# Peptides against a protein of PDB entry 6DSZ: the designs that were tried, part 25

Target 1, 361 residues: chain A of PDB entry 6DSZ
Amino acid sequence: NYVVTAQKPTAVNGCVTGHFTSAEDLNLLIAKNTRLEIYVVTAEGLRPVKEVGMYGKIAVMELFRPKGESKDLLFILTAKYNACILEYKQSGESIDIITRAHGNVQDRIGRPSETGIIGIIDPECRMIGLRLYDGLFKVIPLDRDNKELKAFNIRLEELHVIDVKFLYGCQAPTICFVYQDPQGRHVKTYEVSLREKEFNKGPWKQENVEAEASMVIAVPEPFGGAIIIGQESITYHNGDKYLAIAPPIIKQSTIVCHNRVDPNGSRYLLGDMEGRLFMLLLEKEEQMDGTVTLKDLRVELLGETSIAECLTYLDNGVVFVGSRLGDSQLVKLNVDSNEQGSYVVAMETFTNLGPIVDMCV

## One batch from the design tools (peptide; made by RFdiffusion4, then SolubleMPNN)

Design b1_p9_5_s2 (from b1_p9_5 with E2S E4S)
Fold by OpenDDE base, seed 2:
Structure b1_p9_5_s2 (fold): chain B 361 residues (1-361), chain A 9 residues (1-9)
Amino acid sequence: as target 1 above (361 residues)
Amino acid sequence: SSISEYLKF
């Protein structure tokens, strides 16, 4: 009997940061296939707290803080459409991961989207949105007292959604999405009515964006709106202001992930398919009335890392680079470049042993 | 502005 010691998954397929263990702790949560790893970020590095086995491959992992919660809750959706909301509880040395709510959100009818599962949370924690199937947007209302995750579908006229996010600063939950039709790629917004279970017209749209527009970033206040990332261009739109840049450096490799550095959305990390790390900068212009508008967009090359599947800014210029294809890294961003012109220094490397081939024995 | 101004955390 060869006891095949099941190797733990090492390939990272998601990461998030927030205050999951307590209000004071900064956490890094890492998804490795069916495994969730929970760390506390310390001055000494990543302190492991708990590892949790999930009932399937983690497809969505998002932290959110409902009104009146002292710490973040964790939403997880698996590739088998099992949804849960998790809470961390500690009593002395006893650590429990509590399921606050759960449900299966699989539909019997619908074509699974070829671009995979997208899960998003409204910034005001009114709902979770899921793009699971073409032509459907699934909504999970967030209710504190509900232990059962109930969902409903809204029909999308746009069958080929590329990416979707909830916008900030909207009276009603509002999605912004890139979609493709026979005429190209476009950006549209919809308000989501929980009451009527329908879409209403959103505040703005942008037809005929870049053909390879692939990502939407919702920008917090005071800017609001969204950033659209393509192969050749980065655009900002908030309904009133449009700005586009086409820096030649981003054309060399496809940007595949992003993470917000500043709570106010002034800086973002971008990672490409070559492992290049960029800073996207939103320059402010203060108007005479005290309003803040976007003056300019800039992209700066910081250096090289492992090819990121996900990026997470932690604190003090420390970034976690979650890699599926290579070793994950903890890196430091420095004010001054090295002799090679890089602002990135690797602090720690986490060996990736590659995909666990499930050898069915 | 130099990139260094944006690498202050």
Scores: peptide ipSAE 0.369, ipTM 0.909, DockQ to the pose 0.662
Fold by OpenDDE base, seed 1:
Structure b1_p9_5_s2 (fold): chain B 361 residues (1-361), chain A 9 residues (1-9)
Amino acid sequence: as target 1 above (361 residues)
Amino acid sequence: SSISEYLKF
């Protein structure tokens, strides 16, 4: 009996940073197909804590902190539509990952969306939103006492959603999304009523955005609003202010991932299909009344990394580059460039052995 | 502002 030790997956398909193990610990969570890896970020590097097997390929992985939780909870959705909310619990040396809630959110009727599964969490932790099927937005209400994840669908008139996020600073849960129709791509907002199980009119819309607009970034307060990333342009809108840039450097390769550096949304990392790493900068203007407005947007090339499937800022200028196509990396951002003009230094590289062909014999 | 101002963490 050759126990072919099934090679562990090495290709990264998701990563998140937060406080999952404790309120004080900074964690990196990495999704590798059906495997979840949990690390503590230390001054010496990444310390492995736990590995968890999932019942399917991880499609969504998001940390969130409901009001009155001391640490973050983890939402996972698999490619087979199994949803769970996980909690880390340590008792002495015993480490357990507890399932607080679970459910299957598959619909019998619906066209699976061509752009894949999107999962988002309201910043106020009122609900989880899922775009699984064209013309449907699935809502999972977040209730602490509910061990069974129950979902309902709201019909979307917009059949071809490209990306969607919840906005910050909204009285009601509000989504912002890019959609495509025969006239092009557009941005729209909706308020989500949990009570009525319907959409209400959102605070703003922007018709006729860039034809290749592909990503929505929700910007936290004090700016609020959203950033829309295309092939040629980056735009900001918050209902009152619109700003667009078209830096020539982003036309060379498609931006495919992003991550927020600052809690206040002043800086974002961007990764493209060539492994270029950028910083997106939101320049502030302080008004005489103490309000903060967006003055300008700027994009700066930092350097090159492995082609990122996902990016996550850790701390002290350290970034995890999760790669599906190449080696994942832990990189440091430096204030000064090297001799080649790069601000990026690789600290650690994690070998990607390629796709594991599960030969079911 | 130089890029170095935005690389302070």
Scores: peptide ipSAE 0.371, ipTM 0.910, DockQ to the pose 0.676
Fold by OpenDDE base, seed 5:
Structure b1_p9_5_s2 (fold): chain B 361 residues (1-361), chain A 9 residues (1-9)
Amino acid sequence: as target 1 above (361 residues)
Amino acid sequence: SSISEYLKF
């Protein structure tokens, strides 16, 4: 009777930063298959607080703060379509993770999308959006008093959605998405009516984007709009302004993840398939009327890390690099480069033992 | 601007 001590998963498949344990604590949350790890970010490093077992592989993990909550709540969706909203509670030394709401959002009919599960939260916390199935957008209204997560579907005409986000600064919840059709890849927006349970025409669209456009970044105010990342280009659009760059350096490897550094969306980290870490910079122009517009986009190579599945900026130039294929890292961004021209220094490395091969002996 | 200006946190 070999008790196979089930090794804890080490491959990271998601990470987020926010204020989950308290209003004051900065937390790093890490998804490792069915395990959620909660850390407090300290001057000395990552302090472990709690580990939580989930009833399935974590497919979506997002922090959000509804109006009048002092700290963030955690939305989790599993690969088996179990959704929950979690709250951290501490009473003295007793730590509890409370399920505020839960539900199963699986449909009986639908083709699961080949590009996997996408889950997004409206910046104003009006709803959660889910792309689970081709031709459907699932909406979970956020209601504080509802312990049961109820969802409805809106039909999407666009069957092949690549990525989707909620935009900032919209009167109604507005999605921006990259989709593919026989003519290529395109960007479109829709307003989501909770009342009518339908899409309305969004503020803008961009037809015929780069053929390999793969990611949407929603940009906060004052810029608003979205960044579209491709293989060869990075574009910005907000309905009024369009800007595109094609820095040769990004052609060497596909950008696969991103994370916002500044609350105002002035800086983003980008990670590629070779483990290169970039900074995307939004240069501002202040108009005579006091309005702020995007002047330019820049991409700067910072250095090399493990191949990121996810990135999250913590504080003080510290970044967590969540890796599925390699070791995860805590890295420091420095103002000055080292002798190799890198601005990245590894502070801590978290060994990835790889997939547990269940050797049935 | 040098990249160093963008690495201030």
Scores: peptide ipSAE 0.381, ipTM 0.911, DockQ to the pose 0.656
Fold by OpenDDE base, seed 4:
Structure b1_p9_5_s2 (fold): chain B 361 residues (1-361), chain A 9 residues (1-9)
Amino acid sequence: as target 1 above (361 residues)
Amino acid sequence: SSISEYLKF
């Protein structure tokens, strides 16, 4: 019996950071196909804590902290539409990953979206939103006592959603999304009514954004609103303020991932298809009334890494670069550039052996 | 402002 020890997957398809193991621990969670790897971030690097096999390819992986939880919970959705909420429990040396809730969110009717599965969590933990199928937005209400993830669909008039996020600082759960129609790409917002199970008109919209607008970043307070990333432009909108930049440096390669550095959304890491790492900067202006407004957007090239599928800022200028196409990396951001003008130094590299072709023997 | 100001963590 050749126990072909199937090589563990090495290609990273998602990463997230938060406080999953404890309130105090900073964790890095890495999705590698069906495998979840949990690390504690330490001064010495990544300490492995647990590996979890999932019943399918991880399509969505998000940490969230409901009110009254001391640590983050993990939402996972698989490519086969199995959803779960996971909790880390440790009792002495015994480590358990507890399923708090689970469900299958597959619909019998619907066209799977060509841009794949999108899963988002309301910043106030009121609901999970899922774009699985064209013309549908699935809502999973977050209720503390419900072990069964119940979902309902709201019909979207916009059939071709490119990306969607929940906005911050909204009285009701509010989504912001880029969609495409015959006239181009547009940004729209909707409020989500849990009670009525419908969309209400959102606070703002922006018609005719850049034709290649591909990503929405929800910006925390005090700025609020969203950043829309295109091929040639980066725009900000919050209903009251609009700002657009078109830095020539981003035209060279498509930005494919982002991660927030600061809790207040002042800095974001951006990765492109060439493995370039950028910092997006939100410059604040404090008004006389104490309101904070966006003054300007800036993009700065930091250096080069492996081609990021996902980016995660950890701490102390350390960034995890999760790569599907290349080796994943831990990199350090330095205040001073090297001789090549790079602010990025590779600390550790994780060899990617490529896709595990399940040879069905 | 220099890029270095934004690389403080």
Scores: peptide ipSAE 0.364, ipTM 0.907, DockQ to the pose 0.662

Design b1_p9_5_s3 (from b1_p9_5 with E2S E4A)
Fold by OpenDDE base, seed 1:
Structure b1_p9_5_s3 (fold): chain B 361 residues (1-361), chain A 9 residues (1-9)
Amino acid sequence: as target 1 above (361 residues)
Amino acid sequence: SSIAEYLKF
């Protein structure tokens, strides 16, 4: 009996950084199909801690820290709509991944959205939002005592949501989303009433954005608001301020992923379909009253990497490039460019063996 | 500002 040791998946379909193992540890979590890999980030590189098998392909993976937790919890949603909240526990040498809560969030009725599953968490940890089906926004209230993830749907008038995020600094949970109608693509906001299980009017909207606007980035305080990324343009809006740039360099290839570098939202990494890595910069202006406003947006080409499915900034200018199509990489951002004008140096490369054909024999 | 100011971590 040749036990064909099933090759472990190598293609990365998600990655997140946070404090999952402890409050002090910096972790990299990598989703590879049905497998979750947990690393500690050290000065020497990535230290493997645990691998976890999931009951399905990981579709959403997000870290969050509810009020009064010492470390982050992990939300996972599978492609089969199994949701769980996971906690890391270590007792001496024994390492356990504890399921705090679980549930199936599949609806019997609904058209699965063409842009796939979107899962988002309110920055204040009041709820999880899910866009699974057209014309529906699913809400999972976050309650510490609830082991069963219960969800409800709110109807969206906007049937074709492209991307959605929760905004920062909002008194009520507020979503910002790009949607498409017969007139083009637009940005809208809604407040989510957990009590009434409905949408209220959000703080702002922007009609007629770029036709290929594909991503929403929620910007932390002090700026607040959102960045909208298209094929040709990058726009910022916070209700009071609008700013748009159209740098020719981003038109060459579609931006497909992003990650925040600074906690205050001053810098973002952007990756395109050619494996180009960019820095998006939010330039500050300090007002006489001590308020911080956005002065300008800037995009800088850093260099080339593997084609990113996901990006995550670790620490000290180190970035993990999670690739589905190529080798994943750990890269260093340098202050000085190399002889080719690149600010990116590959530190480590993780071989992608391609799609695992599970031969069910 | 130079790109170097934005590559400080």
Scores: peptide ipSAE 0.348, ipTM 0.901, DockQ to the pose 0.662
Fold by OpenDDE base, seed 3:
Structure b1_p9_5_s3 (fold): chain B 361 residues (1-361), chain A 9 residues (1-9)
Amino acid sequence: as target 1 above (361 residues)
Amino acid sequence: SSIAEYLKF
């Protein structure tokens, strides 16, 4: 009996940071194909807590905290459209991952989008949004007592959505998205009515953005609005203010992932296809009325890492670099550069043994 | 401003 110890997946396809195990614990959650790894972040490093097998490849993994919850819940969507909301429970030494809600959100009709599955959560936890198919936006209302995830579709006139996020500070849930038509790429907003199950006109739009605009970052208050990342430019828009930069350093390689460092959206990490790590900086201007506005955008090169599929800031300048193509890393951001001018130091490296085909037998 | 000012955590 050769117990072929099925090699555990090592390629990372998603990572998130939050408070999943308790209100006080800082957690790192890592998606590796069908596997979810849960860590506690400590002064000594990453402490493994639990590993969970999922019923399919993880396509979306997001932490969220509904009003009145003491800790974060985890939303997972698989590549086969199985959705669940997970809760961590510990009773002494016994650790359970509880499914609070589940459902299959697959449609019988629709063209799967070429840009893949996008899943987003409203910052006020009113709904989950899913872009699964061209010309459809799926909504899952968030209700505490419902064990069955029910969804409905809203028709999108824009057939080729590139990226979409929920905005912060909106009275109604509001999406911001980049889309492509025959005239180029554009940015648009819509309000989502749960009551009427339709889109209303959003607060702003920007036609004819950069041709390679690929990512939307929703910016928290006090700034609000969104950052649009292209190949040659980074732009900010909030309805009242528009600002664009075109730093030459980002033209060398395409930015492919991002993560927010500060809760107030002052700093973001950016990773490109060459494994370069950048800091995007939002410079503040405080107005005489106490309102905070964006003064400028800056991009600074920090150093080089493995090619990131995902980035997540932990704490104290420590960053997890989740890699699909190379080794994942825990890196430290330092105030002082090394002899090579890098502010990045590798603390730990996690060997990637390549793509593991999890045969669920 | 030095990049070091933005690497304070």
Scores: peptide ipSAE 0.359, ipTM 0.904, DockQ to the pose 0.691
Fold by OpenDDE base, seed 4:
Structure b1_p9_5_s3 (fold): chain B 361 residues (1-361), chain A 9 residues (1-9)
Amino acid sequence: as target 1 above (361 residues)
Amino acid sequence: SSIAEYLKF
């Protein structure tokens, strides 16, 4: 019996950062197909803690901290619609990944969306939202005592959702999404009623955004609102403030991923299809009444990396570049540029051996 | 503002 030790997957398809192992530890979690890798971020680099095999390809991986939890929990959804909430527990040297809740969220009816699975968590941890099928938004209420993930569907009139996020600072859970119709692409918001299991009218909408608007970034307080990233433009909207920029540098290649640097949403990393790394900057203006408003948006080219599938700011200007197409990297952002004008220095490179073709023997 | 202000961590 040749135990073909199947090579471990090396292509990264997701990464998240938070406090999963403890309240104090900064973790990097990396999804590689069916494998979850858990690291502690240290001054010396990434320390491996645990690897977890999943019963399917990880499609969604998000950290969240419900009220009263000392550390983050992990939501995972697989490509086969198996959902779980995981908790890290350590008892001495024994490390256990505990399933707090699980469920299968597959529907018997519905067209799987061509843009794939989207999973989002309300910033206040009231619910998980899933766009799995066209014309449906699935809601998983986050109840503390429920080991079974129960979901319900809300009908979504907008059949072609491109991206969706929960907004911050909303009294009710509120989604913001880009959708396409025959007239173009648009941004809309809905409040999600858990009680009535329906959408209510959201605080704002923006019709006729850029035709290639592809990503929504929910912006934390004090700014609130959302950033919409297109091929040629980056726009901000929060209901009261609208701002758009069209920096020529982003036209060269499509932005495909983002990650928040600052907890207040003042800075974001952006990665494009050419492996360029950008900083998106939200400049604040403080009003006389103490309100903070968005003054301007800026985009700065930092340098080049592997083509990012996901980006994760860690700490001290260290960024994990998760790559599906190339080698993943740890990179350092420096205040001073090198001779080539790059602010990015590769610290470590993780060889990508390519897709594990499951040779069904 | 210089890019250096945005690369402070």
Scores: peptide ipSAE 0.331, ipTM 0.895, DockQ to the pose 0.647
Fold by OpenDDE base, seed 2:
Structure b1_p9_5_s3 (fold): chain B 361 residues (1-361), chain A 9 residues (1-9)
Amino acid sequence: as target 1 above (361 residues)
Amino acid sequence: SSIAEYLKF
């Protein structure tokens, strides 16, 4: 009887940063199939703190801080529709990951979306939104006292949602999404009424975006609005201002992931299917009234990494490149380019041994 | 602006 020691998963399928272990600690959380790895980011690199086995493949992993919480909470949704909210507690050397709330959000009726599970959190922590099934948007109200995650569905007329985010700076929770219909791809917004359990008309829409528009980035204040990333173009819209760029360099390979660098949304990292790393820049213009508007969008090639499934800016120009197809990396962004014109230097590489083949012995 | 201005962290 060869006990094949089950190899730990090495392929990264999600990563997030925040203050999960404490208010002061900067954490990197990495999802590797059914495993959650928790690190503290230090000047010496990534310090492992805890590894947690989940009851299924992690499909969504998001940090959020409800009002009055001292540190971030973690929302996880598995591919089997098990949802939980996790809290880190440490008492001396004892480390506990506590389930504050849990629930199963599977519906008996609905077509699972071909583009997979999307999970998003309202920036004001009013709700979690889930696109699990075509023509449905699931809402989990965030209530501190509720240990049971209760959800309801709102009917979505747009059956083919490509990506969805909550917008910033909205009085009511507002989603922005790219969808496809027979006429092409479009962007729409809806306000989400928790009380009435329905959609209201959102602040803006943009019909006939690029045919391959694939990602929505919600932009924080002062800019607000959203960035729409396609194959050939990057567009910004906030209801009042529209701006589009079509840099030839992004046409070479599909952008597949993004991460915000600055809290104010001035810089984003972009990764493509060739492992190219870009910086997306939002250039500000200060108006005479003190309002900040978007002046321009710029994309700059930084260098090459492993093909990112996820990107996470940590601190001081350090980026975690989570890879499913290749080795994950910790990279440094430098002000000066090397001899090859790259601003990226690999600091650490994490070997990916490939997919866990479940050998049924 | 040079790319260097945007690589200050």
Scores: peptide ipSAE 0.351, ipTM 0.900, DockQ to the pose 0.648

